# Ledger of designs, part 158: peptides against a protein of PDB entry 5HOI

Target 1, 351 residues: chain A of PDB entry 5HOI
Amino acid sequence: FRYMPFSPAGTPFGFTDRRYLTMNEVGYVSTVKNSEQYSITVSFFDVGRFREYHFEDLFGYDLCFLNEKGTLFGQSKTGQIQYRPHDSIHSNWTKIIPLQAGERITSVAATPVRVIVGTSLGYFRSFNQFGVPFAVEKTSPIVALTAQNYRVFSVHYSQFHGLSYSLSELGTSSKRYYKRECPLPMSLPNINSDMKKDANLDYYNFNPMGIKSLFFSSYGDPCIFGSDNTLLLLSKWRSPEESKWLPILDSNMEIWKMSGGKETTDIHVWPLALAYDTLNCILVKGKHIWPEFPLPLPSEMEIRMPVFVKSKLLEENKAILNKKNEIGADTEAEEGEEDKEIQIPVSMAAE

## One batch from the design tools (peptide; made by RFdiffusion4, then SolubleMPNN)

Design b1_p18_4_s4 (from b1_p18_4, 11 letters changed)
Fold by OpenDDE base, seed 3:
Structure b1_p18_4_s4 (fold): chain B 351 residues (1-351), chain A 18 residues (1-18)
Amino acid sequence: as target 1 above (351 residues)
Amino acid sequence: SKEDEELYNKVKKATARK
């Protein structure tokens, strides 16, 4: 296993000179290789609110986090970080994070009030938005970070314990834990089953945890989207004993439903954010599970707990068709049975 | 295929922002 730099919804280069460093509901950050340099572009979905900007990257930033106020960049090997406000009123700042031999920055996160750096040795470093340090804490090795306001969702990996998570609040004077290194019930990528296509091996080498993204919902709940294409939401995290992970969306099941029950391998959901009851995502066409260039417009997918069984829906639809054929015996229309769209029950709204 | 394109367009239409 190797600790790789993680950014929310970041994509590999693959066979190209370009990739997305990160993307979310605010926008997307791309980087293009230009000899020994990189050109970084910060693009936004709300073009009326934000102006696209670019700059030359001499450091080879491989970590990124975008928010509504700025972009945080990091270099996993050198420990360099840079914060770039979107507004020109505030100055950019750069800092070097001290790294031990073989230590890497594995993830970075930024809010309008906090900057967080996590490392492969489990150093959790917190700063204000101006790069002033608060504290350094030693945790289990950090593999992913996201943050909203003062809250931080961290994912940890141990060779002995697998995946764990923490949920913390970074106040002015102290860090509070709501959850501390609790088991994370997320499936890891299975090399033997999932790597049957060469395209999946490239993604596994880029992201061996299969965490496509993690974010906070609009309600401030931690969300994670793994290699199984299931959106997990941490419910009731304010009540330590009542807190649970909810599978609020199986995106493969929703694609199957929207297809009329056709199995497909060339349509993929790439997660951006959860806004209320809707997953903002990129709908990807093709062999690669990640978006290529140019980026398609974001799609919206309603959250639905995976309570339906495909086989049962197929049997129920077959039984309805047979009953219709028994009642409708007078019309000889041998229209081919294979292309009949499966009537999927409109989901009961989860009360 | 042409069918994969029709399927993608169907799913894209179903997930289009309102």
Scores: peptide ipSAE 0.381, ipTM 0.904, DockQ to the pose 0.822
Fold by OpenDDE base, seed 5:
Structure b1_p18_4_s4 (fold): chain B 351 residues (1-351), chain A 18 residues (1-18)
Amino acid sequence: as target 1 above (351 residues)
Amino acid sequence: SKEDEELYNKVKKATARK
């Protein structure tokens, strides 16, 4: 296992010279290899609110976090971080994070009020938005971070215990834990089943945890989207004993439903954010599970707990078709049994 | 394929922002 730099919804280079460093509901950050340097572009979905900007990156930033006020960049090996406000009112700042031999920055997060750096040795470093340090804490190895306001969702990895998570609040004088290194019930990528396609191997080498993204919902609930394409939401986290992970969307099942029950391998959901009851996402077409260039317009997918079994829906539709055939309804064209659109009940398609 | 494009367009239409 190797600790890789994680950024929310970041994409690999693959066979290209360009990738997305991060993307979310605010926008997307891309980097292009130009010989030994990189050109970074920060783009926004709301072009009326924000102006796209670019700069030359001589450091090779491989970590990124975008928020409504600025972009945090990090270099996993050197420990360099840079914060760039989107406005011209606030200055950019750069800092070196001290790293031990072999230590890597594995994830960075930024809110309008906090900057967080997590490392492969489990150093959790907190700063204000101006790069003034608050604290350093030693945790289990950090593999992913996200933050909203003062709250931080961290994912940890142990070779013995697998994935865990923490949920904390970074006050002015103290860190409060709502959850501290609790088990995370997310499935890891299955190398033997999923790696049959070179594209999946490229993604696994880029992100061995299979965490496509993690974010806070609009209601401030921690969300994670794994390699299984299931959106997990941490409910009731304010009550530590009542807190549970809810599978609020199986995106593969939703694509299958929206397709009329056709199996497809060339449509993928790439998560951006959870806004109310909708997953903001990129609907990816093609063999790669991640978006290519140009970035498609974001789509919205309504959240639905996966309560239905695909086999039952197929059986019910077969029973409906058999009944129609028994009633002697006209022999309109033999569209093959495989091409008949599965009638998903409107209640299951609209609830 | 043409079918994959039609399927993608169907899903894309169903998930279009209102």
Scores: peptide ipSAE 0.380, ipTM 0.903, DockQ to the pose 0.804; fails the geometry check
Fold by OpenDDE base, seed 1:
Structure b1_p18_4_s4 (fold): chain B 351 residues (1-351), chain A 18 residues (1-18)
Amino acid sequence: as target 1 above (351 residues)
Amino acid sequence: SKEDEELYNKVKKATARK
């Protein structure tokens, strides 16, 4: 295992000269290799609200976080961070985060009011939106960060304990914990099963935790989307004893349903955000589980708890087909059994 | 395949923003 720089919904270069540094509901940040430098483009889904901009990156930023007010960049090895407001009214600022020998920035997050830096040694550094430091805290090693307003969702990794998470609020003078280094019940990538495809090895080398993204919902609940393509939501986090992770979407099951029960390996969900009851995502076509260039338009997938078993739905549909065949002996329609769309009962789609 | 494209288009239509 090695600590890798994580950004929400960031993609690897693969065999290309370009990748997405991050993407969410606001937009997407791309970087292109140009000899010894990079060209970064900050693009937006709402082209009426925001203007796309680009700049030359001489530092090789490998960390990014996009919000409605600006973009935070980071370089995992050098400790350089840069905040770029989307408006021309506020100035860009740059800061160097002091790193120990072998320490890396593993994740960065930015809100309109906070900047957060997490490291492979578990240094949690907080700043205001102008780069003024508040505090430095030592935690377990940080592998991922996201933030909304004053709230921070952090994912930690220990070789002994696996994944944990914290949920904290960064007030003006103090950090409050709602959850502190609690177990995170997310499935890790299975090297033995998943590495059968070279593309999965490339992605694993880029993101060993398999965290495709993490964000706060529109209601302010922590969400995480792992390698198992399940969206987990932290429910009731204000009540520590009642707090639980809910599997609110199995995206593979939803693709299977939408396909009429056809198994496919070439359709993938790439998570952006959870807005109300809808996962905003990129629907990816092809062998790579991540979006290529150009970026497809975002899709919407309704959240549904995975309460159904595929085998039962297949058995029920076979039983319905057998009953129809007993009643209708005379129509020699050689419609191959494999092409019949599984009708999911409307009651099962509405719950 | 052509089938994979039809499946993708079906899912894309089902997940299209309203």
Scores: peptide ipSAE 0.382, ipTM 0.904, DockQ to the pose 0.831
Fold by OpenDDE base, seed 4:
Structure b1_p18_4_s4 (fold): chain B 351 residues (1-351), chain A 18 residues (1-18)
Amino acid sequence: as target 1 above (351 residues)
Amino acid sequence: SKEDEELYNKVKKATARK
């Protein structure tokens, strides 16, 4: 296993000179290789609220977090971080995070009030929005971070214990834990099955945890979207004994449903955010599971617990078709059996 | 393929922002 820099919904370069450093509901940050330099562009989905901007990156930022007030950049090896407000009222600031030999910044997060840096040695560093440090805590190795307001969702990895998560609140004087290094029931990428496609190997080398994104929902619930394309939501986290992960969407199942029951390997969901009951996502077409350039317009997918079995839906649709054919036997011509789209019952599309 | 494009367009239409 190798600790890699993680950013929410970040994409690899692949065979290209460009990638997304991060994307969410606010926008997307891209970087382009220009010889030994990079050009970074911060783009927004709400073009009326925000102005796109770009700058030259001489450091090779490989970590990014975008929020409504600014963009945090990080360089995993050097420990350099930069915060860039979207407005011109607030100044940019840069800081070097002290790293030990072999330590890497693995993830960064920023809210309008907090900046968080996580490392491969489990150093959790917190700052205010101006880069003033609050505290340094030693945790299990951090592999991913997201934050909303004062709340931080952190994912940890141990070779002995696998994935764990923490949910904390960064007050002015103290860190409160709601969850502290609890087991995370997320499936890791299956190297033996999934690595048959070169594109999957490239993505695995970029992101060996298979965490496509993590975010807080509009209700402030931690969400994670893994390599299995299932959206997990942490429910009831305020009640430690009642807290549970809910599989609120199988995006592969939803694509299958919306396709009329056609199996496809060339349509992928790329998660951005969860707004109420809707996953904001990029619908990706092609061999790569991640969006390429240009970025498609975001799509919306209603959350649905994966309670349906494909085989049962196929059997039920065959039984409905057979009953229709038994009743309708006299008049309508044999339009070929092959292209009959599965009618998903409206009741199954409403729950 | 053409079929993959049609399938993508179908899913894209179903997931279009209202």
Scores: peptide ipSAE 0.382, ipTM 0.904, DockQ to the pose 0.826; fails the geometry check

Design b1_p18_5_s1 (from b1_p18_5, 8 letters changed)
Fold by OpenDDE base, seed 4:
Structure b1_p18_5_s1 (fold): chain B 351 residues (1-351), chain A 18 residues (1-18)
Amino acid sequence: as target 1 above (351 residues)
Amino acid sequence: DEEENEALYNKVKAALAK
């Protein structure tokens, strides 16, 4: 296993000169290779509220986190981080994170009030928005971070225990844990089944945990979207004994429904955020499971717990079609190749 | 926050009960 730099909804270069460093509900950060340099562009979905900006990156930033107030950049190998406020009133700042031999920054997160750096050795470093350090804690190796306000959702990896998560609040004087290195019931990428497609290998090499994104919902609940394309939400996290992960959306099932029950292999959900009861996402059409350039417009997908078995729906629909054919046997209706859309029960259709 | 999370859970549960 190799620790790779993770950013929420970040994409690989693949065979291109460009990739997304991160994207969420606020916008998207792209980087383009320009000889030995990179050009970074910070773009926004709300063009009325924010102005797109770009800069030359001499360091090769491979970590990014975007929020409503600024963008945090990081270089996984050198330990350099840079915070860039969107507003020109506030100055950019740069800091070097001290790294041990072989240590990498694996993830960074930023809120309007906190900056967080996680490493492959489990160093959790917290700062304010001005880069003033609060604390250094040693945890299990960090593979992903997200943050909202004072809350931090961290994903950890152990070769012995697999994935775990923590949920913490970063006060001014202390870190409070709501959850501390609890098991994360997320499916890891299946190397043997998924690696049959070169495009999946490229993505796996970029993101071996298969975490497409993690974020807080609009209600402040930790969300994670794995390689299985299932959105997990941590419910009741304030009550330690009642806390559970809810599979609130199977995006493969939703794509299957949207396609009239046809198996599609070229449509993919790329998660951005959870706003109330809708997943903000990019619908990706193509060979790659990640968005290319230009970025498609965001789409909304209503959350629905996967309670239906696809095989049963196919059997029920075949049974309905067979009954219609038994009743309709007296009318020579032409064998038009009516692409027999599977009638998805109205309760399964997005109303 | 807890009421909002319970409201979301109840909304999802209601959408599944139709």
Scores: peptide ipSAE 0.000, ipTM 0.277, DockQ to the pose 0.024
Fold by OpenDDE base, seed 3:
Structure b1_p18_5_s1 (fold): chain B 351 residues (1-351), chain A 18 residues (1-18)
Amino acid sequence: as target 1 above (351 residues)
Amino acid sequence: DEEENEALYNKVKAALAK
């Protein structure tokens, strides 16, 4: 196992010269290899509110976090970070994060008020939006970060304990924990089952934790989307004893419903954000589970708790078909059993 | 904020209760 740089919804290069460094509801950041240099483009979904911009990257930034006010870049090996406001009013700033031998920056996050850097040795570094340091804390090794306003959602990894998470608030005077290194009930990628497809191996080598993205919802709840394509939401986090992870969407089940119960292996959900009761995502069509270029338009998927089991829906549909056959409907439709679209009840498709 | 979050949780809870 090696710690890899993580950015929310970042994609690998694969066999191409280009990738997405990050994407969310605000936009997407791409990088293109130009010999020994990189060209970075910051693009936005709201083209009326924001203007696309680009710059030459001499450092080879492999970490990125996009928000409504700016973009944070990081280089995992050198410790270089750069913050670029989207407006021309505020200046860009750069800083070198001191790294020990073999230490890597594993994730970065930025809000309009905070910059956070997490490392493979578990150094949690906090700054204001101008790069002024607040504190350095030693935690378990950090593998992913996201932040909203003053709140930070961090994912930690231990070889002995697996995945854990923290939820903290970075006030002006102190850090408050709502959750501190609690077990995270997310499945890790299974190398033996999931890596049978070459396209999955390239993604695993880029992101060994299988965390496609993590974000805060529009209501400020921590969300995580793993390799199992399940959206987990942390409910009741203000009450430490009542807090629980809710599987609010099985995206594989929703794709299966949308296909009329056909197994589709060529459609993939790529998560961006959770706005109210809707997952903003990219529907990826093809061999790769990640979006290629050009980026498709975002799609909306309503959140639905996975109450239905595929086997029960298949049994109910078989029972309905058997009852139709008993009622003497001589419908000579010799259409093979494999091509019969599962009639998902309209109530189950609308709920 | 808290009422809207409670409404979302109630919507999710109602979808779990059917």
Scores: peptide ipSAE 0.000, ipTM 0.282, DockQ to the pose 0.024
Fold by OpenDDE base, seed 1:
Structure b1_p18_5_s1 (fold): chain B 351 residues (1-351), chain A 18 residues (1-18)
Amino acid sequence: as target 1 above (351 residues)
Amino acid sequence: DEEENEALYNKVKAALAK
């Protein structure tokens, strides 16, 4: 295991000269390697609200966080961060985060009111949107950050304790914890089972935690999407005793449903955001589990608790087919049993 | 300042080379 720079829905280079640094509901940030420099483009889904812009990156930014007001960049090894407002009214600013020997910035987050930097040694650094520092806190090693308004969702890793999370609010005077280094019930990537495909090894080398994205819902609930393609939502986080992780979407199950019960290995959900009851995502078709270039249009996927077992749905559909065949004996249409589209009952699509 | 940018660039280049 090594600490790698994490950005929400960031993609590896793979065998290409280009990758996405981050993407969410606002847009996507791409970087293209050009000799010793990078060209960064900040693109938006709402082209009427935002203007695409680009700049030359001499620093090799490997961390990014996009919000509605600006983009935060970071360089994991050097400790450099840059905030670029999307408007031309506010100035860009740069700062160097002091790093110890071997320390890396592992994640950055930005809201319209806060900038957060997390490190491999567990330094949690908070700033305002103008780069004015508030505090430095020592936590367990930070592997991922996201933020919404004043709230921060942080993921921590220990070799001995696995994954933990914190949920905090960064007021003007103090940090409040709603959750502090509580166990995170997310499965880590299984190297032995999942690494049979070279593309999975490349992704694991880029993101050893398998956290595809980390965001807050539109309701302000922490969400995480792991390597198991399950969307977890932290419910009731305001009540420490009642707080629980809900598996609100098994995206592999939803792809299987959308395919009429066909096992598809070439369609992948890439999470962007959770808006109300819909996961905003990219449907990726191909060998890689991450979007390539050009970026497909975002899709919406309705959230659903994984109540259904594939085996039971297959047994029920076989039982329905057998009953139909008992009533209509004479038509010898040898259309092979394997290609029959599983009719998912509309009631099972509503539960 | 250009000098601060160059010093920063050199510090970055030295840190990326490790």
Scores: peptide ipSAE 0.000, ipTM 0.421, DockQ to the pose 0.011
Fold by OpenDDE base, seed 2:
Structure b1_p18_5_s1 (fold): chain B 351 residues (1-351), chain A 18 residues (1-18)
Amino acid sequence: as target 1 above (351 residues)
Amino acid sequence: DEEENEALYNKVKAALAK
C-alpha cells in the first residue's frame, strides 16, 4: 500500500500535462506542467464574486484545498505549504512542515479560520488562517481531510483496521472530538473487479482509497463520496450513540434512471458539494471517471435514498411488457430486449 | 443548523420508510 496525496475532487494527470488539484462549490484549481515548473490557475464558479488568478509553481504542489477566502497548497514530499488569500489585501504565507523519513503530507484543509495538515504517520497539525500553529496531535495515519469553519472531518487508514473517521472541532484552546477514529463503513476499491478497465487502474494509482471527495454539507454534516459512487452523510453526529452514516444518494442508480434504465458506462458523477438536498456535481462523459479540460458546467442531482432495487424494477417492467403482449398489441419487431427503455413511473422519478 | 440537520434527517428517514 502507498499513501498518496489526497485533495477533494482532485484528478490525475493521466496522459496529459494538466489536472485539477481540487474542486468544490467555490471553484476549481488546475495545474499545468510546463517543463520543470507548473502553472496553477484558481478559477471560480461565481465570476461576479471572485476573479480568476494564476501563478507559477516551482515546487510542484500536489495538495490543494479551496475555500471562499483563499487556497491552501501543499507539497506531499517536501512538506512545503502555501496559503494564498483570494483578496490581495491579505498576504500569502509559506511554511515547511517538518517530515520524518518516509513521511508524506497526505491531505490539507483550510477554512477562513483554520489550516489543517495531515500526514502518513498520523501527525495532525492545526494552524490559524495566518499559519500560527495551535497544536500537533498523533493520530492513526491520515488519508483525507476536509474542514468547515472550526470543524474537521478526517479519514484515517490502518492496514489492520481499514478506514476510520474522526469529527472534531478546533477551538482556540482545545480540540473537541464528536467522533474519534470510529469505523468508516465505506467500500474500498476492489482491485480484482474494478481494475479490469485501464482508466480505473490509473485512477487507483492516483487515489488508492477511491475517495472522490469529502466535504461538509450546507447544514454542516460530514459527507464522503467513494469509489462505489454512493454519497454517505453522517447523521446525528452531535449524539455519539445515535450517529450513523446514511447512503443518501446512489449516483449509479440515478444515472441508470436518467438513461431510461440503460446500462451507461460512459457517464460518471464527479462530486463537488452537497447544498441542501442537491448534490452539486460534474457529469463526466467519456472514458475517464474524472472531468477533463475544459471543465463541464456543474449539474445538480437531488439526493434520494437507494430504495429501488434494479432487479425489482426490471421484473416489474418485464411484467408490464408481458401484460401488454397478452392484450394483443401487435408484433412490432424483435428489437432486442436490451434496447427497450424502462418506463420508470413518473411518481418514482419525481420523489 | 441543528433544526435544519434534523429536517434533512427526517426527510431522508421518511424516504427510507417508504
Scores: peptide ipSAE 0.000, ipTM 0.277, DockQ to the pose 0.023

